Peptides against a protein of PDB entry 1ZZD. Designs and how they scored, part 6

Target 1, 109 residues: chain A of PDB entry 1ZZD
Amino acid sequence: FQVVNPYLLRDLVDLGIWDEGMKQYLITQNGSIQGLPNVPQELKDLYKTVWEISQKTIINMAADRSVYIDQSHSLNLFLRAPTMGKLTSMHFYGWKKGLKTGMYYLRTQ

## One batch from the design tools (peptide; aimed at target 1 S54 S89)

Design b1_p17_2 (made by RFdiffusion4)
Pose (drawn by RFdiffusion4):
Structure b1_p17_2 (pose): chain A 109 residues (1-109), chain P 17 residues (1-17)
Amino acid sequence: as target 1 above (109 residues)
Amino acid sequence: ELDELIEELDELADELY
């Protein structure tokens, strides 16, 4: 099979750019849209992959919502070019933000 | 030493990608 994010899909059709220079490009690019040559910036900002969102924001939103969480939450973390240093900063950052669950799975590479 | 380590970790957190 293979199916594209339906919201991203609706928008590519609404621009008529859902030509084949897309279904194919999208698959051989992890499903990323940054650096597509013909896509508005607003769509680029709205459809960031998790690999394209700073794990800093992920942790901050987790900290925000956590004051309302009686228990905890499964906080999966995603690193692009993972170094031991970046992981260390990610752990400490979540730690100093007072999170109960600093990390569920680390998804990487 | 501990405060310098914490500052370094805070600066490095800006690269959490």
Fold by OpenDDE base, seed 1:
Structure b1_p17_2 (fold): chain B 109 residues (1-109), chain A 17 residues (1-17)
Amino acid sequence: as target 1 above (109 residues)
Amino acid sequence: ELDELIEELDELADELY
């Protein structure tokens, strides 16, 4: 199944481009709107899927907020077509950034 | 399955307003 951001749906409706073609596009493209020519770039930047967001950015965000928490919160990472090398690199990057716990959940596409 | 997913999206959109 697909989890869709409800605010994305709202914005698409408000733009008047919410139709059957759009629905099918979202389903077949796993929620990505990056390829849509009729969507403003600012919305594309806002609504990146978990597969489109740099996992380094996620790690950085986790490291930044962990400074204000006694113990590290769970870090969830989502990877498209992960390789062992990529997974290892991400773990080392997280470690280098000072994460207390590291990756708790790993999701793959 | 596609029809079911489309229906789910419509339901979500309807709940926003």
Scores: peptide ipSAE 0.036, ipTM 0.511, DockQ to the pose 0.015
OpenDDE base, seeds 2, 3, 4, 5: peptide ipSAE 0.035, 0.031, 0.019, 0.033; ipTM 0.519, 0.487, 0.385, 0.509

Design b1_p17_2_s1 (made by RFdiffusion4, then SolubleMPNN; from b1_p17_2, 11 letters changed)
Fold by OpenDDE base, seed 5:
Structure b1_p17_2_s1 (fold): chain B 109 residues (1-109), chain A 17 residues (1-17)
Amino acid sequence: as target 1 above (109 residues)
Amino acid sequence: SAAELERELERNSEFLY
């Protein structure tokens, strides 16, 4: 099952667009509001799901954190439809960025 | 070598995310 982000729920209610249709939409879209035309872009940016955040950004953040610690934190990456090329790119970039550990978790839809 | 492997990986993969 899916749990709606409570803050997202609040904002959708404040926008006056929360209803059963919206709820069903979110369920079918796995929590994504990116396709909603009546939602401000700033909210779309704020409420990106783990599938919608650039994994390059995630790797960059992980690399930045690794500067402050002896051992890299566990790195979780999320891809809707991973390809061998994309996976290779991700691993290569992580290595290039100086991550002390490789990708720890890969999640897919 | 590590350098050769790196070059190969760089050529064969691109960031699309």
Scores: peptide ipSAE 0.020, ipTM 0.343, DockQ to the pose 0.339
OpenDDE base, seeds 1, 2, 3, 4: peptide ipSAE 0.017, 0.018, 0.015, 0.016; ipTM 0.342, 0.374, 0.361, 0.358

Design b1_p17_2_s2 (made by RFdiffusion4, then SolubleMPNN; from b1_p17_2, 12 letters changed)
Fold by OpenDDE base, seed 1:
Structure b1_p17_2_s2 (fold): chain B 109 residues (1-109), chain A 17 residues (1-17)
Amino acid sequence: as target 1 above (109 residues)
Amino acid sequence: EEEELEKKLEKESENLI
């Protein structure tokens, strides 16, 4: 099931664009607002889905976290359309960043 | 050659993810 981000819901209501049509749009777009022309870019940048954020950033955060812990936390990566190139790149970049463990979970859309 | 390979891989890793 899909749950709409409550803060996103609030902001869409505040913009006066929340209605049944918007609700259905979000359902069909798996929560993405990137395609909405009446949403400010600032909100689009804020409310990226897991499929729209850079996995490089996630790896960076994991690497930064590893400085403070003995064992690595679970790392979840998300790829809408995985390719061998992307997978290889993620593993290589993770290694370069000094992650203690490889990718723990890979999710695909 | 190894260094060049690493640089290529770095660029690919940064651009694809």
Scores: peptide ipSAE 0.078, ipTM 0.557, DockQ to the pose 0.571
OpenDDE base, seeds 2, 3, 4, 5: peptide ipSAE 0.068, 0.075, 0.074, 0.071; ipTM 0.504, 0.532, 0.521, 0.534

Design b1_p17_2_s3 (made by RFdiffusion4, then SolubleMPNN; from b1_p17_2, 12 letters changed)
Fold by OpenDDE base, seed 4:
Structure b1_p17_2_s3 (fold): chain B 109 residues (1-109), chain A 17 residues (1-17)
Amino acid sequence: as target 1 above (109 residues)
Amino acid sequence: MEEELEKKLEEESENLI
């Protein structure tokens, strides 16, 4: 089950580039618009998929949230191609940022 | 050794994630 972001849909319609071809493209690309030449970079930056966001950013946001909670919160990290180096870096960086728990869930594409 | 490892992991974290 795949859901298209309704705000992305709106913005693509506003750009006048939404059609059945665009819909099928998004489905085949798992919601990514990074490869679309007719989409402004601003929108590409706004609508990054979980596979296109720096996991460092995700860890930073989790660390920021942890300041306001008494217990550990769930953290999902996403890697297209996990390597030992990336995993080690993620664990270390999470630890350095003071997360109560390390990586909770790792998702791979 | 621990400091060197920490530095390496920190640098790696900046570059890989």
Scores: peptide ipSAE 0.100, ipTM 0.499, DockQ to the pose 0.607
OpenDDE base, seeds 1, 2, 3, 5: peptide ipSAE 0.093, 0.088, 0.069, 0.092; ipTM 0.482, 0.443, 0.486, 0.479

Design b1_p17_2_s4 (made by RFdiffusion4, then SolubleMPNN; from b1_p17_2, 11 letters changed)
Fold by OpenDDE base, seed 4:
Structure b1_p17_2_s4 (fold): chain B 109 residues (1-109), chain A 17 residues (1-17)
Amino acid sequence: as target 1 above (109 residues)
Amino acid sequence: MEEELEEELEKESENLV
């Protein structure tokens, strides 16, 4: 089942735009608020879904935390339209950033 | 050839989304 982020819900209520229509919109959009014109850009940046976050940022965060982890950890990458070029560049970037493993779990929409 | 490939991949990595 799909659950609305409770913090997002709070912020939408504080904006006074939360209603049944908004709820149905979020369900239909799989939690994305990027298409809403009445939501501040700051909130759009804060509440990006896994499909909207820069995968480069995900790799950076993984590389940063890997310094403190002895065992290899899994990394999930999300691409709506994967290409060989994107996959190769992501692998190369991850390698350059010093990830312990070059194995990524690719998820596609 | 390896150097050329590395340069291309480096350039592509700068444009990662």
Scores: peptide ipSAE 0.020, ipTM 0.377, DockQ to the pose 0.598
OpenDDE base, seeds 1, 2, 3, 5: peptide ipSAE 0.016, 0.018, 0.017, 0.016; ipTM 0.382, 0.388, 0.386, 0.382

## One batch from the design tools (peptide; aimed at target 1 S54 K86)

Design b1_p18_1 (made by RFdiffusion4)
Pose (drawn by RFdiffusion4):
Structure b1_p18_1 (pose): chain A 109 residues (1-109), chain P 18 residues (1-18)
Amino acid sequence: as target 1 above (109 residues)
Amino acid sequence: DELLTELEEIEKEYDDLT
């Protein structure tokens, strides 16, 4: 099979750019839209992959919501070019933010 | 306390959590 994010899909059709220079490009790009030459910036900002969102924001939103969480939450973490240093900062950042669950799975590479 | 200071320095160095 293969199916594109339906919201991203609706928008590409609404711009008529859903030409084949897309279904193909999208698959051989991990489903990223940053650096597509013909796509508005607002769509780029809206459809960031998790690999394209700073794990800092992920942790902050987790900290925000956690004051309302009686228990905890499964906080999966995503690192692009993972170094031991970046992982260390990620753990400490979540730790100092007072999170109960600093990390569920680490998805990487 | 010394360990926490070290970790804060490490955090500043590797602040890019992407």
Fold by OpenDDE base, seed 3:
Structure b1_p18_1 (fold): chain B 109 residues (1-109), chain A 18 residues (1-18)
Amino acid sequence: as target 1 above (109 residues)
Amino acid sequence: DELLTELEEIEKEYDDLT
């Protein structure tokens, strides 16, 4: 199945509206942000047709460390024997933990 | 939802380990 576009996730973080509620909303809406009142229309237009990305792409991004997470040892524990689902979920978990705990991230574009 | 369930399981596992 498809998951949330990582660039969309970044933009939501930059807007300061990413949290547990937002995560659940995106999952239930299959990645669509069209119904979110706190998202600028320009972002809705940008992601109108490209709001989802394959699990394979997310896994590749995580594997090549294009997005660095400070607590890398904790994430690497799951990477030793991962399934595709676990790798994808771990990516989003890292984002959530970073926002909640002040975890440091390096992001590439 | 399948993805939500998977995320919750991983989050719980991580919290239990740390």
Scores: peptide ipSAE 0.027, ipTM 0.301, DockQ to the pose 0.032
OpenDDE base, seeds 1, 2, 4, 5: peptide ipSAE 0.019, 0.020, 0.021, 0.022; ipTM 0.338, 0.438, 0.435, 0.377

Design b1_p18_1_s1 (made by RFdiffusion4, then SolubleMPNN; from b1_p18_1, 10 letters changed)
Fold by OpenDDE base, seed 3:
Structure b1_p18_1_s1 (fold): chain B 109 residues (1-109), chain A 18 residues (1-18)
Amino acid sequence: as target 1 above (109 residues)
Amino acid sequence: MEEEKKLEELLEKYSDLT
């Protein structure tokens, strides 16, 4: 998952709302457009940041993908406020879902 | 803080999208 989706930026340009102010807003909001009143809800739903997606969903997606590939790619997780307990839980959840590899890359907000 | 810096870099890269 990308912190910033280039297609999101394109869509903001298409909406005619892309400017320096918008750029600064996105920086402050870590790429989130959820708080923008002038953005259609469908785009908000489409462009949820990694911070706004359930980590379980990410793990599920990775596990589901692994069914079709020979090896599981490294699991990248994103946490706003990681704790050792949460990290451990996520690791075991991934294992339970059949991931061949544990968590490899962790980003924190 | 680190993630914000990365975001700034990405936004600058795509700031000229048309």
Scores: peptide ipSAE 0.032, ipTM 0.414, DockQ to the pose 0.019
OpenDDE base, seeds 1, 2, 4, 5: peptide ipSAE 0.007, 0.023, 0.024, 0.020; ipTM 0.246, 0.448, 0.429, 0.374

Design b1_p18_1_s2 (made by RFdiffusion4, then SolubleMPNN; from b1_p18_1, 8 letters changed)
Fold by OpenDDE base, seed 4:
Structure b1_p18_1_s2 (fold): chain B 109 residues (1-109), chain A 18 residues (1-18)
Amino acid sequence: as target 1 above (109 residues)
Amino acid sequence: DEELEELEKLLEENSDLT
């Protein structure tokens, strides 16, 4: 699944800082650019907002769609000791499940 | 959904960490 937001990817490329190392960094950081010193703060702020919206979307989808039931149960389990790291991980987990399901339906449709 | 609401709250509270 796509770990990096397409617009973020574009911006990182425009900054000239996109490379394999950056890609791996983002994977390990669950797509967060907040810790990158070579990224302008305005860009960090922008994608913080986008990230928050996306996470809420995934959570909402997990709650209202049967295809996300398993993901929802997983989310509930992790709420015992929620951390930002866990939340971001759950976001990508949900996204991955959503993409897989979406592609499945697209193929079947 | 109570659990959803709590998760959204946690997400919002930790927005500065994202």
Scores: peptide ipSAE 0.014, ipTM 0.357, DockQ to the pose 0.116
OpenDDE base, seeds 1, 2, 3, 5: peptide ipSAE 0.012, 0.012, 0.013, 0.013; ipTM 0.222, 0.293, 0.330, 0.348; seed 1 fails the geometry check

Design b1_p18_1_s3 (made by RFdiffusion4, then SolubleMPNN; from b1_p18_1, 11 letters changed)
Fold by OpenDDE base, seed 1:
Structure b1_p18_1_s3 (fold): chain B 109 residues (1-109), chain A 18 residues (1-18)
Amino acid sequence: as target 1 above (109 residues)
Amino acid sequence: MEEEEKLKELLEKYSDLT
């Protein structure tokens, strides 16, 4: 189960490029929009997955990742019993705390 | 609040990527 970052979804809708094809693309590309030619580079830079960030950047962020740690418990709870409301709250919270890249998408098992 | 509500609505419609 994959959940799209609601802000990314908004931006894709605003661009008028959200359709079934885009949806399937996101599924197959694990949420990455980096390969989309019709997406502005600005959005690509904004919505990078964790894997698309340099290791150095990840480490630097981790050094001051108190916010990530603070959210870890709630994230785990949401993953155990995800609801639309919980998922929305996760994304909004992450966004408000500046965790834009980390909250790009959520995968549940 | 308005922005959040819009995002919630979009999420309700489109977030189910299965």
Scores: peptide ipSAE 0.030, ipTM 0.485, DockQ to the pose 0.067
OpenDDE base, seeds 2, 3, 4, 5: peptide ipSAE 0.024, 0.023, 0.024, 0.027; ipTM 0.434, 0.422, 0.399, 0.421

Design b1_p18_1_s4 (made by RFdiffusion4, then SolubleMPNN; from b1_p18_1, 10 letters changed)
Fold by OpenDDE base, seed 4:
Structure b1_p18_1_s4 (fold): chain B 109 residues (1-109), chain A 18 residues (1-18)
Amino acid sequence: as target 1 above (109 residues)
Amino acid sequence: SEILEELEKLLEKNSDLT
């Protein structure tokens, strides 16, 4: 299967942010762009994976229903998904700027 | 460092992964 959606590739090229680093990032993220800080939200919404949609649904359910808030799985997703997204964004940005050591420091705090 | 502080600020502006 194609790791990178060809239409996504086109859009990233049009944005001028496509490069080898972006390519490798997408490969490691199984095509997800949700963690990219320099990608417009419109594209993130368009190219959400089933996995990401599912997480959003679960988190929303946890927010709406107290019974789900108390579920360990829902709590885990609530804590992990946003944090991982931010960490991923940080890592990508740091990588693009050549701040490998700095990114390691921030990720381990 | 200044660069790290900038990155931290940028993270706060990023949308949550949801």
Scores: peptide ipSAE 0.022, ipTM 0.312, DockQ to the pose 0.084
OpenDDE base, seeds 1, 2, 3, 5: peptide ipSAE 0.012, 0.018, 0.007, 0.019; ipTM 0.277, 0.343, 0.239, 0.344

Design b1_p18_2 (made by RFdiffusion4)
Pose (drawn by RFdiffusion4):
Structure b1_p18_2 (pose): chain A 109 residues (1-109), chain P 18 residues (1-18)
Amino acid sequence: as target 1 above (109 residues)
Amino acid sequence: EEVEELPDELRERLLAAM
């Protein structure tokens, strides 16, 4: 099979750019839209992959919500060019933010 | 890394995925 994010899909049709320079590009690009030459910036900002969101924001939103969480939450973490240093900062950052669950799975590469 | 600001719609989807 193969299906595109329906919201991203609706928007590409609404711009008529859902030409084949897309279904194909999208799959051989991990489903990223940053650096597509013909897509508005607003769409780029709205459809960031998790790999394109700073794990810092992920952790902050997790800290925000956590004051309302009686238990904890499964906080999966995503690193692009993973170094031991970046991982260390990620663990400490979540640790100093007071999180109960600093990390569920680490998805990487 | 830096703290990045996200659109509300993306924030909601991200929080729902936690």
Fold by OpenDDE base, seed 1:
Structure b1_p18_2 (fold): chain B 109 residues (1-109), chain A 18 residues (1-18)
Amino acid sequence: as target 1 above (109 residues)
Amino acid sequence: EEVEELPDELRERLLAAM
């Protein structure tokens, strides 16, 4: 199921561009606002979906969290179109960044 | 959206290659 980010909703309302059309747009775009020309780039950067965030960034965040736990948590990655090459590179990158478990779950759209 | 668990053998091969 899809839930609109409440903060995104607020910001879109503040911009005065929230309406039924916008709602439908978000539904069809799986929550992405990247294609909206009337949204400031800073908001687009802020509200990137899990599919739009760099997976390296996600890995970095996971590595940072692992510093405070005995055993690193499993890394879950989200990819629209994974390839073996990309999976391999992501796994090695995760390991290089100090993830003990590496990639455990892959979520694809 | 689909959730896939990485095969253990794949992960092991990747780790071994490092």
Scores: peptide ipSAE 0.019, ipTM 0.278, DockQ to the pose 0.031
OpenDDE base, seeds 2, 3, 4, 5: peptide ipSAE 0.016, 0.011, 0.005, 0.016; ipTM 0.334, 0.294, 0.280, 0.284

Design b1_p18_2_s1 (made by RFdiffusion4, then SolubleMPNN; from b1_p18_2, 8 letters changed)
Fold by OpenDDE base, seed 4:
Structure b1_p18_2_s1 (fold): chain B 109 residues (1-109), chain A 18 residues (1-18)
Amino acid sequence: as target 1 above (109 residues)
Amino acid sequence: DELEELPKELEEELLKSL
């Protein structure tokens, strides 16, 4: 699998183009949206790099956007230095925020 | 995933690590 930038995920949802097909496309393209014709050029220019934000913020964003995302969709997270303790914390917080049915995928930076 | 609620002390420590 490939990780998706949380801000990119938000913007794709706002555009109404986030779905399973989009997710699979991003996986095959290593997270790149450069080849998508239905994405504004401004977004393509913006998302040439991956930004690091707190995992708590990422989970909050996911929870806020959950009404617009199919429950089968996954949440991709970046971790600079993942540990079992940190993973446990992420799952716990996600649970507390209501992301009980969500799937989490992690990638190291 | 299914998680049980943790004691408040542990919960706060875990949240600080995010």
Scores: peptide ipSAE 0.022, ipTM 0.406, DockQ to the pose 0.034
OpenDDE base, seeds 1, 2, 3, 5: peptide ipSAE 0.019, 0.022, 0.022, 0.022; ipTM 0.418, 0.426, 0.408, 0.416

Design b1_p18_2_s2 (made by RFdiffusion4, then SolubleMPNN; from b1_p18_2, 9 letters changed)
Fold by OpenDDE base, seed 5:
Structure b1_p18_2_s2 (fold): chain B 109 residues (1-109), chain A 18 residues (1-18)
Amino acid sequence: as target 1 above (109 residues)
Amino acid sequence: DELEELPEKLKEELLKSL
C-alpha cells in the first residue's frame, strides 16, 4: 500500500498547503510533488522518489560504493519507462565510472 | 537479450538525459 512520507507531510504542513486535496493529489501521483508549482524546488529535490532520481546519480553512488567493496556487487536501477537505448547508455556509463561488474538489476514501475 | 550497442555520439546524447 502507498504511504505518505512523514517528513514530506511535515514540510507540506509547514508550508500550509496540506489538505485533503493535496493528499489525493499525492495518491494519484504516486507520492510525487514534482508537478506542484507552489512547492520550492529544494523540497522537490529532497523528496524525489526512486523513480525520479537521476539514473546517473544512482550509478555514481554505486561507483562510490565499489571503492570499498572488493567483490562484485549488483546495481539496482529503477526506471519508470526503460528503453533499450537508455539501458545501453546506463551500462556504458557504469563501465566508464569503473564499476567492477556490469550486473544491473532493473526494476520497473 | 543483449543490449543494443549505440554509436558514440548517440550514446553521449543519451547520457545527458540520465
Scores: peptide ipSAE 0.028, ipTM 0.332, DockQ to the pose 0.038
OpenDDE base, seeds 1, 2, 3, 4: peptide ipSAE 0.008, 0.006, 0.019, 0.014; ipTM 0.237, 0.252, 0.356, 0.296

Design b1_p18_2_s3 (made by RFdiffusion4, then SolubleMPNN; from b1_p18_2, 8 letters changed)
Fold by OpenDDE base, seed 3:
Structure b1_p18_2_s3 (fold): chain B 109 residues (1-109), chain A 18 residues (1-18)
Amino acid sequence: as target 1 above (109 residues)
Amino acid sequence: DELEELPEELKKRLLESL
């Protein structure tokens, strides 16, 4: 089952745009508000789903964490539409950023 | 699962799109 983020629900209510139509929209969009024209960009940035965060950003964050990890760490990447090219590029970029150890996990929607 | 390496130019373009 799908659960709406309670904080997102609160903010949408505060904006006065929460209704049954909005609820159905979120269900069809898997919780994404990125396509809504009446939502401030700040909220869109705040409530990006795991599928909407740049993979490059995730890799950068993982690389930053790696300096404090003695043991092999795991990296989880979320892709809506994985392709051979994209996967290869992500692996290459991870290697370039120093992610030489650890486990790579691909999650698909 | 092992991935095949892409041409360097294609890698560059794809990296910019991440």
Scores: peptide ipSAE 0.025, ipTM 0.403, DockQ to the pose 0.035
OpenDDE base, seeds 1, 2, 4, 5: peptide ipSAE 0.011, 0.016, 0.017, 0.019; ipTM 0.294, 0.288, 0.347, 0.378

Design b1_p18_2_s4 (made by RFdiffusion4, then SolubleMPNN; from b1_p18_2, 8 letters changed)
Fold by OpenDDE base, seed 3:
Structure b1_p18_2_s4 (fold): chain B 109 residues (1-109), chain A 18 residues (1-18)
Amino acid sequence: as target 1 above (109 residues)
Amino acid sequence: DELEELPEELKEKLLSSL
């Protein structure tokens, strides 16, 4: 059972900030390092969880892939606290970007 | 959960408001 991303673990060890406190923090934060003041922003950007990545960014990546994929491919979106407004915006943004698939799945934490 | 697809007419209306 893998709790911490092994590459993140490596980088945190390299920074010299890995300890039991950090481990427990990550567990309680579902792997997020966004709230840590002693972590470089570059690492925060690199290790965003599925809940922290902009949904527009996810849709953009999916749109790039959609050039080469079939209509049967599904798009999975992750929201920590979804609202109807956010869901609607994401759906239509994806449509605007020309996604072939009409199968959109919302996962909530 | 799968999102329900909206009718095309409604899609156009909502898209114009974004």
Scores: peptide ipSAE 0.023, ipTM 0.322, DockQ to the pose 0.029
OpenDDE base, seeds 1, 2, 4, 5: peptide ipSAE 0.017, 0.021, 0.021, 0.017; ipTM 0.388, 0.377, 0.374, 0.332

## One batch from the design tools (peptide; aimed at target 1 Q55 G85 S89 M90)

Design b1_p19_1 (made by RFdiffusion4)
Pose (drawn by RFdiffusion4):
Structure b1_p19_1 (pose): chain A 109 residues (1-109), chain P 19 residues (1-19)
Amino acid sequence: as target 1 above (109 residues)
Amino acid sequence: EEIEEMEELYEKYKHLLDE
């Protein structure tokens, strides 16, 4: 099989750029749209992959929501070019933000 | 002391979380 994010899909059709220079490109690019040559910036900002969102924002939104969470939440973390240093800062950042669950799985590479 | 050491490491590497 293979199916594209239906919201991203609707928008590519609405621009008529859903030509084949897409279904193919999208798959051999991990389903990223940044740096596609013919896509508006707004769409680029709206359809960031998790690998394209700073884990800093992920942790901040987690800290925000956590004051309303009686228990905890499964906070999966995603690192692109993972170094031991970046992981250390990620753990401490979540730790100093007062999170109960600093990390569920680490998905990497 | 351990927390201060961790803060120093954090200051060293926190800029990587902006990526």
Fold by OpenDDE base, seed 1:
Structure b1_p19_1 (fold): chain B 109 residues (1-109), chain A 19 residues (1-19)
Amino acid sequence: as target 1 above (109 residues)
Amino acid sequence: EEIEEMEELYEKYKHLLDE
């Protein structure tokens, strides 16, 4: 798999901060740049990984789509540190939002 | 009845979504 988004790589090079150390850092961080102080916030916002996207936002988007589709699509959720409580809340939130399909795929980090 | 129970549980745990 590709660790670094090619567009992110380009932007990091343009910033002049790309080096072997940065590469290794990103590997250990699973591609996340959120913890880097020398990266503009705009880029951090742009290149959020699937682990950094609000699960609530994902559920909202899925619910919005479900209104206009004939067959329910799979809801995929990504959690860095899932707890039973968090999973439960996500399930109920999805239910409340009227999702036609429950959580199909759960990926944990 | 089941719906009401689900709503109550949601209200109880919804705060965990924002963590």
Scores: peptide ipSAE 0.037, ipTM 0.504, DockQ to the pose 0.634
OpenDDE base, seeds 2, 3, 4, 5: peptide ipSAE 0.021, 0.009, 0.037, 0.035; ipTM 0.433, 0.288, 0.483, 0.483

Design b1_p19_1_s1 (made by RFdiffusion4, then SolubleMPNN; from b1_p19_1, 8 letters changed)
Fold by OpenDDE base, seed 5:
Structure b1_p19_1_s1 (fold): chain B 109 residues (1-109), chain A 19 residues (1-19)
Amino acid sequence: as target 1 above (109 residues)
Amino acid sequence: DEEKKAEELFKKYEHLLDE
């Protein structure tokens, strides 16, 4: 798979900051540019990875989708650094949003 | 009441989702 989004690559090239070092950095960061000081915030917002977007957003999307799918479909969540508190909040947030199925599979980095 | 308890827990921990 491509670690670097092709559109992100284009934008980084346009900014003149793309090089081998940048490539290696992104690989080690699983495609995240959030920690780069020389990248505009607008670009950071545009290219947030699945590890960086709000967990609420993920659950909201799943809840919206679940309205139109069978209850047999499982929810998949992605967490970079899960904590017990965060997992608990996700569980109850999912419940509150009326998810038909619980969290079946949790992915972590 | 399980539903009430769940709501209370949700309110308690919802902020952690954005961290």
Scores: peptide ipSAE 0.035, ipTM 0.482, DockQ to the pose 0.697
OpenDDE base, seeds 1, 2, 3, 4: peptide ipSAE 0.029, 0.028, 0.032, 0.032; ipTM 0.491, 0.486, 0.464, 0.496

